# Peptides against a protein of PDB entry 5Z08, part 51

Target 1, 168 residues: chain A of PDB entry 5Z08
Amino acid sequence: RQKDEWAKKTSSLMKQLDWFIGEHLGAMLAAEELGGPVVGELMEIDPDDLSAGFNAHGKLKKATSQPDLDRRQRRIDDIWGPQDEQGQAHKRKRGADEALAASAEMRDLIEQLMNKLVEAGGDNSATYVEIPRESAAARFLVRSKVAMFHPNDARRLRLVDFGRDLDD
Target 2, 222 residues: chain B of PDB entry 5Z08
Amino acid sequence: GLPRLIDAIEEASKIPAKRRQTPIKPTIEKLTTHLYTHGASPDSLLRLADLLTLRNHLDQASLAAITRNLYPSSTVSDEVVLRFIGALGHGQLKPTLALQALFLRWLVMVYHLLENPGVLGQVYGVLFDLLDTAAIRPQLCHLLALVTRRKHVRPFRIQAILTLSRQTGGDPNLTGLLRVFKNYYPEIIVGDATKGRASAFKHPDPQWRQHLDEIQQRRSEA

## One batch from the design tools (peptide; made by RFdiffusion4, then SolubleMPNN)

Design b1_p11_5_s3 (from b1_p11_5, 8 letters changed)
Fold by OpenDDE base, seed 2:
Structure b1_p11_5_s3 (fold): chain B 168 residues (1-168), chain C 222 residues (1-222), chain A 11 residues (1-11)
Amino acid sequence: as target 1 above (168 residues)
Amino acid sequence: as target 2 above (222 residues)
Amino acid sequence: WKKLLLILENM
């Protein structure tokens, strides 16, 4: 009975988390990856503002057609190209693709973190996931105090064991 | 006494209005008068919560009248709270959204009489997920403003309020709730969403509160 | 599972 209630509650929370990642967090993570505001610092990212570009300070940049911008800025500018109807459609599509990619990265990271936590059987040393890069997803989880980097290796991330702090 | 009035209403609630031998309205008026004068005991309050939250044949005006006169003479149990929370949201078996708004208003007005205020914190997610329901949002935001603790203020909930605030054109109740969140985490950048008009979450009915205090005082003297 | 729920509730 209690196990089944916990399983149902877990399933419900996972669905809510998946929904939140898909509907909201993915776009914000994509904005952060694109040099936008840090997720959780600037919470007011309109997905439509994900079509205007961010400067190095995370502020909305007006699409300036400067050809010599670096590949990332070009990727931003290609996501953020001219505001004609075709350009807006390409922007919206590319913004949607980046949001989908960020959503997938976040889902995968959470899944890996959760799987490692279950597999570790209470060994905190075995709960670390190796991350290929410091992604917006990883940074978000750390800022949210949901995950922690290994003290000596920023490529190793684990979930914070909130359950142990309640047993003390 | 109150139990006999509840018995009569419970029996009448099982029967469609057109098939009742006697009009229920006079019995409802006696009940509401009794509740206004003496309040409801914990046992009576639970029975009334079931009458209000479970699908029956009572009319909306009668249910609303009972809810408006639902003065606790004592504390409010977790079970009573959970009956009202369980009645919230969309569904054919659930009370009308208008009645749900009255339940939320009631929970706000009796919040200080809850045996365990923490029970609302345990169901915080259930309450929060209903913020999209415009008909109950004002009272829901007020209740959440009372219930919110640091543990409830999470990035996803902040973002959900911000998103919903944009979608609603800056609902002042959402702005008020967001200000409550910001009190726990001042570093939350909420942009212009907090600069707008916010609800102050004032007591919904000062006269009802005064009358509740009089009922509570009479019980402490007895 | 309880720890996972606490983690998810804290996310």
Scores: peptide ipSAE 0.008, ipTM 0.244, DockQ to the pose 0.345
Fold by OpenDDE base, seed 3:
Structure b1_p11_5_s3 (fold): chain B 168 residues (1-168), chain C 222 residues (1-222), chain A 11 residues (1-11)
Amino acid sequence: as target 1 above (168 residues)
Amino acid sequence: as target 2 above (222 residues)
Amino acid sequence: WKKLLLILENM
């Protein structure tokens, strides 16, 4: 009975999460991957200041006019700039494709994290998923306190075990 | 009941130990036993927060024992949180740094029961400015790791942590907090300071958590 | 999951 209620609740939560990923989160994650704002928070920090990065002393690097900054800035300007009519359809399609890709990456990452949690049988050391990159999806899960990186290896991500109390 | 135990301890706290007619230890033991069994209501938590944070004649062992048994039976109000935050730092009227570390540990352990987690975000600057205090830094970094949002990750704070990390020889708790900052801004070049061992900010006391969950569950069933 | 949902709901 409790297992069935848990399974139903988990299934319902997964459906809600899948919906949220598809309807809201995917576009925001895509924006973050494109160098836009981090999901859920309005930047008071100038994106140009962030794109310059921080040096080893925690000082903003002077934006060297390097052409790669121009591509990220163009992507930010493409996301946030005035949409010219003819560019809108291609930009909308590309934005939709990036949102779908980000949604798929988030879904896959969550699935891997959950599968590892189940496979580990309570061994927290076995619950880590190897991530190929620090994606917007991975960062979002960590910011959300749903996942955590391995203390010594940022390529290993696991779910925060919220649920030890639900399996008993 | 719990209120009467608190009343007796409040009255005893006004009197130096040598001038008390009755030893307070038996009453503290009754209080801690009651807290362990039933937890504290929001009203009782506020009164206990005042006993723990305000200067009185209670001994450090008694204050520590109360703090270790400070199980909320429900939510934790902003007022209770602010009492503990207001007790942090250096000063003759402040609790000992050892007791402050216990308060920060408590806030970490009850963070999920806060009525408004945003209250800690409002006092983020106050918490952040205490990172130089080595005695409370481990628990403070853990709390900040829970509280930190993008709005808190400012260039001056990144620089402050990097500077403090160098000064401390790469404190693992500061490295852990820098990793939290980097999660909001991946472009933060945390130099060699983050190549070191970082704190994982694991739950400080799994047994305490389990017992808290049992107390919380009993109240949801009542 | 509740904390994710709460964070997701507050986002």
Scores: peptide ipSAE 0.009, ipTM 0.234, DockQ to the pose 0.110
Fold by OpenDDE base, seed 4:
Structure b1_p11_5_s3 (fold): chain B 168 residues (1-168), chain C 222 residues (1-222), chain A 11 residues (1-11)
Amino acid sequence: as target 1 above (168 residues)
Amino acid sequence: as target 2 above (222 residues)
Amino acid sequence: WKKLLLILENM
């Protein structure tokens, strides 16, 4: 009974997560990958401030070096700026394709992380997934406190073990 | 007595230095001498906490001198603690980061005199979120090392320290705090982040501690 | 399963 209720709740939450990834999160992750706002940082970042980029501390870089501003500003303007009608259709299609790709990457990453957690049998050293890059998906899971990077290897990601706190 | 010195400084703090009829420095010196000799009562501590944390016209050297001589004669109330915590971080109305570092150092040195040490545990999140502020990080890590309990050691905070440790090139204070976390959860994989030099969080000023103990002892005998 | 639920509840 309790196991079945937990299985049902887990299945329901996984469906909700899959829906959330497809309907909302994928587009936001794609925007982050394209150099848009960081997912979950509700800083009302003025588009002009986004052009300055973020420093290694996640704070807005003061607009010091002009040339990198132009490329990022063009990218932000290319993401958010008014494009001509033909450019808008290609942009919408490309944006949809990027959102689908980001959704697929997030789903795959969650699946790999879960599989490694199950396979590890309680060995925290074996729970790491190798990631090809620090994606928006990986960063989102870390910001959401769902995953953590290996302290010495940013290419290794694992789920946070929340369950040990419940048995005490 | 101490209350009259505080009254005079409070009134002077409302007036810009250029508009004061009398220099405040001699009154600050009398205050700091009195604090060094007798300590501050709970009521005097609260008033001094307001002078130190609220925006006024006192100079930074005077504020630092008061903070360095802020010996409690008894316990430290939650209200006094919360004044100092509320003064932390970035903002136009907040004290300088140098003064905030002195406040955090003071809280470390008087931690054993807090009426309710649990008050710092309630504001743990506020303190933890300031770890990115390099100017106060050493003292903040020390305070967090004292305050940290099992309930505060959360996966997200472990990750935040690990991330910040990488970004800072392995700050010894962050390494020290991570070792405190590991004492509650030995299974925390800290990797090379803990292999480096860690701060031992030793008492910041042994002479200040000894003098505080002398002030506290004189009160217990009275 | 409880661990996964907690992960999902914190997302």
Scores: peptide ipSAE 0.009, ipTM 0.264, DockQ to the pose 0.322
Fold by OpenDDE base, seed 5:
Structure b1_p11_5_s3 (fold): chain B 168 residues (1-168), chain C 222 residues (1-222), chain A 11 residues (1-11)
Amino acid sequence: as target 1 above (168 residues)
Amino acid sequence: as target 2 above (222 residues)
Amino acid sequence: WKKLLLILENM
């Protein structure tokens, strides 16, 4: 009974988290990756705003100026690409794709962190996930005090063991 | 005039709000209107700095309103700067962190009016040691970005920002400050901490700046 | 997860 209620609650929370990642957090993380506001500084980022990109100051650019790495290729495409309706549709699609990619990265990172926590069986040294880059997703989890970097290796991320603080 | 308004507020600040015979809000509004129109003289700035930084019975909204209208009509003395710096950090006698953030924002906005900008360089360590305080970090990093010189960029401070950046998940203000450090020492290996978003430390309030410039111009013409 | 959601809800 209690295990089943816990499993149902966990499943409900996972669905809510997945929804939150897909509907809100993915766009905000994509905005942060694109040099837009840090997650929590701007509450609502429209995916259309992601397509507009952010200036070097993390403020929404009006429609013309795209983010830097893909900005070089996209700046070439924005400088030389037709300002036609197809160009705007491609920008909107790219903003949506970046939000989806950020959502996927956050989901995958959470899954890896959870799996490592389960696999470690209480060994805190075994709970670290190796991250290829310091992503907006990783940064968000650390800012949220959900995860922490290894003190000596910023490529290793683990969940904060909240269970021990409840049992003590 | 402004001195009489400050006198009335100083006297009211000694008395708990519930024991005041007259509401202080109308006097605060007159003060803020006067400050908005004419700015504060150096002497008035010092008195207002004491009023803002010393523990008294003024409400936070009144203190914030005074701070938001604290337009210098002239230069800002070292003594005024040191009052605001001394008010930073944790302690029961210190202003709230929200008010401290407004003080740091004010110092950023009036930085070009400081009689001696070097005074902030002398207290650089005090400012730097407060970077762990999240509530003031954005404005603190902006102020440090203005104040930082080659002499302040030391290995222990580089490492402290790198450590704090990791602990905060790459706070853009810390990344911005690391970029300022890297401008003095391009060889600083900041790793992935600088690949993230950095604050550009833009002027916090362009309208406030424009209004300050108008106050400063009127004084140069008088 | 509950603490994660509490953190997410408090953000």
Scores: peptide ipSAE 0.011, ipTM 0.265, DockQ to the pose 0.059

Design b1_p11_5_s4 (from b1_p11_5, 8 letters changed)
Fold by OpenDDE base, seed 1:
Structure b1_p11_5_s4 (fold): chain B 168 residues (1-168), chain C 222 residues (1-222), chain A 11 residues (1-11)
Amino acid sequence: as target 1 above (168 residues)
Amino acid sequence: as target 2 above (222 residues)
Amino acid sequence: YKKLLLILENM
């Protein structure tokens, strides 16, 4: 009975987390990766806002109707991306693709962290995931106090074990 | 001579301080005095780089004193450079971050004496990936400012500096490095990260430079 | 399971 209730609650929370990643967090993480604000400084980032770009302060560039002056403040990605001619529609698609990529990265990272925690069987030394880079996803989990880096290796990330404080 | 002083220090470095029959400090003082007066030959410089970068029983004050007096009498080989670069970062076998900052400062001050300045360009990625380490960031940004060429200025590195600049509240050393990047690509939008105070990457120690020049000049006249 | 739930509740 209790195990089944915990399994149901866990499943419900995982669904809510997946929803949150897909609907909100992915766009915010993509914004951070694109040089936008740190996740948590902007509560709502529309994928369209990702296409508009961020100003020097990480604030959303208002889609200023004045086409000419804002053209000079193209994102680094607009400068280095292929100069394919096709207009506003490609920018929106790119913003959506970046949000999807960030969502996928966050999901994968959480899955790896959870799998390592389960596999370790209580050995904290075995709970570390090797991360190829310090992503916005990894930083978010650390800022949220959900994960922590290895004290001697910033390429190793683990979930914070909140369960040890309950067995004492 | 200098080789005999290095021999004595190498042997002492193998032994814990509590087990040494003689205090090493007088020998370190003789070494640093000799280095200050005559500089280090390429061979001596290599041996000293090993003493500084490899784990041994020398105390941090002695290692720092040697580093502060590490005047090359000639050129600096790629091998010496790579030993100092290999000593950077986190790890139990690596020197302290304080000593690593001194090594980076030294590399900045001797950059013009490198046999092949291109060697630092080959390890550019290794240096760049250490920018998150706050303790070495000032000297690391200065070294990167000297080493950076157009080939190193890539979108992912621009973005990494921008991200780190935001996270650090606009570290002036990162702002300075972004300005160096912008010299190669003026179109780089660095936003307010460049409106802030930037490091000018001035020579870290003008007196050390002058003394180095005197040592180098004496060799050219001999 | 309980550990995972606690982690998720703190996220």
Scores: peptide ipSAE 0.015, ipTM 0.261, DockQ to the pose 0.145
Fold by OpenDDE base, seed 2:
Structure b1_p11_5_s4 (fold): chain B 168 residues (1-168), chain C 222 residues (1-222), chain A 11 residues (1-11)
Amino acid sequence: as target 1 above (168 residues)
Amino acid sequence: as target 2 above (222 residues)
Amino acid sequence: YKKLLLILENM
C-alpha cells in the first residue's frame, strides 16, 4: 500500500516534471545555451539588451562583428528577439527545435542521474554521471541545489542526497 | 456558455489581430462578464490558464482582463498552478513581466483554493530564483511568504535574500520575506535588514476576495 | 523512489 502510493506520487511528479521540462524549462534552457538569460539567475535583461547579445558570462556584450557571434545573436534574437510579422515562422520553428533539444537533454540528464542514484545502492561515490559539457541543464540542476559537481571534477555530476541531510 | 466563449477565443488566439475577420474584444468582454458572474470551472480554468500562459496572438489588455476576472468557481488544480509557475521568468515564449505579476497576484488570492498547496512548495526553488526580477518581486515575495516552510529556509537562501536586500537598498518585500524566514529560525542574524520597513503581505484586493467568496458560496448551495 | 521524490520536492 505505502509503496504503491509512493509509486503513484512519483509517477505523478515525473509526469509533472516532464510536462514542465517540455512546456517551459526546455525553452529557458535553450535560451541559456544560446547565450540568453540564465535559468533561475535571470538578471533583469531589458528586451532591448537581448538584441546586443550576451558574453560568455551571460552579460550584455556589444555586438562585435564576428560572424559566429552574429549567428548566436540571430539565434538569441530568433528565440528571444521581438517577433515582427515576417520572420516569425522560421524563428518559431528554430526556437521550438532548440527548446525540444534542451528538453531532451534535461530529460536524459535527469534520467541518468536517477539511474545512477538507484544503481549506487547508497554509495555516493558511484552516483556520479559523466557529462560531456557543462550544459544549461547541468547548471540549472546545480543552481536549484538538486545536483552537485564532483569537488575535483566538473565533468562529474550527481544528485544531492537529501535523505542524508535529513538524518544529520 | 463559458466553453463556447473559450472556444472562440482559442481560435482567435491562433490568428494575428490584423488577420482576424471579427474583433475579439466583444468576446473577451462576454468572457470576463461570465467569469465575474459565475467563475471558472476546473476544466475552464485549465483552458484559460493555457490561453494566458502559452504564446498566442491575444493582446496584453485582453490577457490582463481575463486574469483580473479569473475567479475559480471551485478548487485550483496542480496543473493550473504549474501552468502559471511555468509562465514565470524571462523569455520571449513567456508572458510579459506585467502579466506574470498578475499571475503571481492571482496565485496569492486563490492560495486557499489550491487542491494541493504543497505543489508550490515543490517548485519553491524556481520561485525563489526569480526574486532578482524587480517587476514580479512584490507578488513573488508575497507568494513565497505563504509557501515558505521550515524545509525551505536554508542558509544559502537566507544569504541570497540578504545579498539581494543590500543590492536593492532594502526592498520592503525582501525584508518581509526575511521576517517570515526568521519566524522559522529566530537565530537567523539578519542584521539591519529586518530593522527596515517590511511588507505586511496583506490581501492584494479585498473586493476581489469578497466577490470570490460569493462565487464559492453559490457553488456550495447548488 | 523516496529519494527521487525528495529530490523532485527540492527541485
Scores: peptide ipSAE 0.012, ipTM 0.234, DockQ to the pose 0.496
Fold by OpenDDE base, seed 3:
Order: C-alpha cells, then structure tokens, then sequence
Structure b1_p11_5_s4 (fold): chain B 168 residues (1-168), chain C 222 residues (1-222), chain A 11 residues (1-11)
C-alpha cells in the first residue's frame, strides 16, 4: 500500500514536473540560456551592465565602443531587437525550439540525477552525474537547492539527499 | 517541564558562577536532555535565544551545549532568527565568535523550519558585511548560500567577495558563495577564484538533521 | 515531493 501510494505520488509528481517543464520552465530556461533573465526573478541589473560583464575586479567593464558581439549578445539582440513581421514567425519558432531543447535538457538531467541516486544505494559519492556544461538547467536545480555541485568538480552534479529519512 | 528549567537557568544566569548557591550544570544537563528528547516550542525557543544571545553569567560550555541541542519542535519565528542575527559581529556585548559560529550553523540546520525565510533576506547586508570575520565565515557563507537571491547579487558584493577571496588565498567557502552568485548571473567572471576548491555547503550534521526530523514528526502526530 | 516543491517555490 505505501509503496503503491508512493509510486502513484511519484508518477503524479513526475507528470506535474513534466508539464511544468514543458509549459513554463523550458521557456524560462531557454531565455536564461539566451542571456535573458534568470528563472524566477526579474532582472534588477540592467542587461547592458550584464553584457559588459564583470571583470576580475567586479567592476562592470565599461562598454568599450565595439560591442564584441558575443553569440549571446546576438541572441539577446535577436530576442529584443526590432521585430520585423517575417522575423516574428521565425523568432517564435526559434523560441519554441529553444524552449523545447531546454525542456529536454532539464528532463534528461533530472532523469540522470534520479537514476544515479537510485543506483548509488546510499553512497553519496556515487550519486554524481557528469554534466558537459553548466547549463541553465543545472544552475536552476542548484539555485533551487535540489541539486549541488561536487565541492572539487563543477562538472559533477548530484541531487540533494532530502530523503534518507523517507526509507524509514 | 521545559519552562521551569528555563526559569531556573535564567535566574542563575544573572548571578556569577562563584556566587551561585547551587551548581547550574545539573539544570543545564536536564535542559539539554529535555531539548534532545522533546525539542523546544516557539515560546521556549525565544527564551532560549535570549539566554544564548544576551550577555549573562552562563559559561561558554553551557551555552554551546544548549545551542547544540536547540531542536525546534515546530517552526522558528522571525523574532528568534533576529535574536541570533543581532548577536553576530564584534562587540563587548556580543557572544563569542565560537558561539556565533554555532548560531549560524543552527540557522543553516533549521532554515527549512523558518516561518518566514525572507527575514534572512531582509538582513542580508548585515550577514554579508561579516564575511571578513574568519571565525564565522564558513557557517556564514553556508547561510548566505541558502539565503542569496538575485536581488542580493550586486556588483559591489561580487567585488567584495572577489577581493576577500584574493586576500584569504581563495577560501573555499567564498568560492562556494561565488558559485551561488554565478548561478544567478552566469556572466560573472570569477577568474581564478573559480578554479579553486569550493565548499559544497553540505548539511553540517546529518545526525542532528535526522533527530530533528524525528522530533518534528512526533509533533505532527500529536 | 519536497524537492519538487522547492523547485516550484523558487520559480
């Protein structure tokens, strides 16, 4: 009974998570990957200040006159630039494709993290997933306190173990 | 009961140890045993927070023992949180830095029981300005890692951590906090400070957590 | 459950 209720609850939560990823989170993660606002919070920092980057002295690099049009700045300009009519449909499709890609990345990352947690059998050292990059998805999970990076290796991510007490 | 134990300790705390008619240690042991078994109610937590944070004649070992057994049986109020935050820093009326580190560790361990986690966000500046204090920095960085939101990640704070990281030779706790900041602003160039070992901000005491969860469960069943 | 709630609460 309790296992079946847990399985049903887990299945329901996974469906809700999948829905939430698809309907909301994917688009927000895609926006973050494109240099937009971080998921869950309004930008209080001027995007122009962020584009200038923080130097090793934590000072905003003064935008020197030549914007090194980093691929991200082009993406920001593609998102925020003047919407010509033909560009809107392509931008909407591209935005939808990026949201789908971000959704897929988040789903895959959660699945890997959960699988490693199950496989580890309680060994916290074995619960780490190797991530190819610090994605918006990975950052979101860490920011949400759902995951944590390995203390010595930022390419290793694991779920925060909330549940040692649920097996009793 | 717990209130009577607190009453006795409060009265004893007003008197220097050498002038007490009765040793307080047995009463402290009864208190810590009671706290370990039953936890502290919100009202008891507030009284204990005052006892721990206000200057009195209790010895450091007793204060540390109470803090290590300060299991909330319910939620932790803003008032309790603010007592502990108000006890941080340098000053003759402040608790020892060792005790402050225990308070910060406690706040980390009970963070999920705060009635309003936002209260820590309101005092973020007070916490952040104490990062130069080496004795409390590990626990302070851990608490800040929990509390930090985008609104707190300001250019001056990024620079302050970077500067302090250089001055400390790359303290892993500061590197960990910088990683938290970078989660809000991926474009933050942390330079060589990111190449260093970072604290993972793991739960400070898994056994304490387990015991807390047992105390919390018993109250939900009552 | 708590993990998902924490995700949802921080969104």
Amino acid sequence: as target 1 above (168 residues)
Amino acid sequence: as target 2 above (222 residues)
Amino acid sequence: YKKLLLILENM
Scores: peptide ipSAE 0.015, ipTM 0.238, DockQ to the pose 0.136
Fold by OpenDDE base, seed 4:
Structure b1_p11_5_s4 (fold): chain B 168 residues (1-168), chain C 222 residues (1-222), chain A 11 residues (1-11)
Amino acid sequence: as target 1 above (168 residues)
Amino acid sequence: as target 2 above (222 residues)
Amino acid sequence: YKKLLLILENM
């Protein structure tokens, strides 16, 4: 009886999470990946200041014309720059595609994290998922205190085990 | 009941230990036992916060014992939070740094019970400016790791943590806080300051958490 | 299951 109630509640929460990812979170994550606001807060920081990044001294770097920074800046400018009419339709489609991609990445990451937690059988060292990059999805889970990076390797992410304290 | 125990301790707190007619320790033990068993109501929490944060004649061991047993039976009000925040830092009228560390630890452990978690965000600057205080830094970094939002991650604060990290030889708690900041701004170049061991900001006391959950559950069933 | 629920409730 209690197991069935927990299974139903888990299924309901998973459906709600999937809905939230698809309807809201994916677009916000896509905006973050493209250099927009981090999920949940409007940037009060000038996008130009963020594009320049922070140096090892915590100072704004001058925008160095590095081609990879140019691609991100172009994406920010493509998202937040002046909307010419023909640019709007391509921008909307691109935004939708990026939101779908971000939603898929979040779903996949959650699935991998959950699977590793189950497979590890209580070994915390085995609960880490290797992530190809610090994605907006990964960062969101860490900000939400649902996941944590490996102390020595930012390419390794795991779920926070909230339930260890229940089995001891 | 709990209110009468608080009354007795409040009255005793006004009197120097050497001038008390009765030892306060048995009353403190009754209070801590009651708190452990039943938790503190919002009203009782406020009164206890005043006892813990305001200068009085209670001994440090008694204050620490109360703080270690300060289980909320329900929510924690903004007023209670602000009492503890106001007690932080250097000053002759402020609690000891050891007691302040216990307050910060308590705030971490009850963070999920705050009526308005945003209150800590409003006082973020006050908390952040205390990071140079080594005695409270571990718990302060943990609390800041919970409270930090993008609006708090400012260039001057990034620089301040980086500078302090260098000065401290890479304090793992500062490295942990820098990682939280980097989660909001991946572009933050933290250099060698984040290559070190970072604090994972694990729950400070799992047994305390479990006992808190038991107290909270009993209230939801009543 | 309980662990997953707690994770999801904290998200």
Scores: peptide ipSAE 0.016, ipTM 0.239, DockQ to the pose 0.303

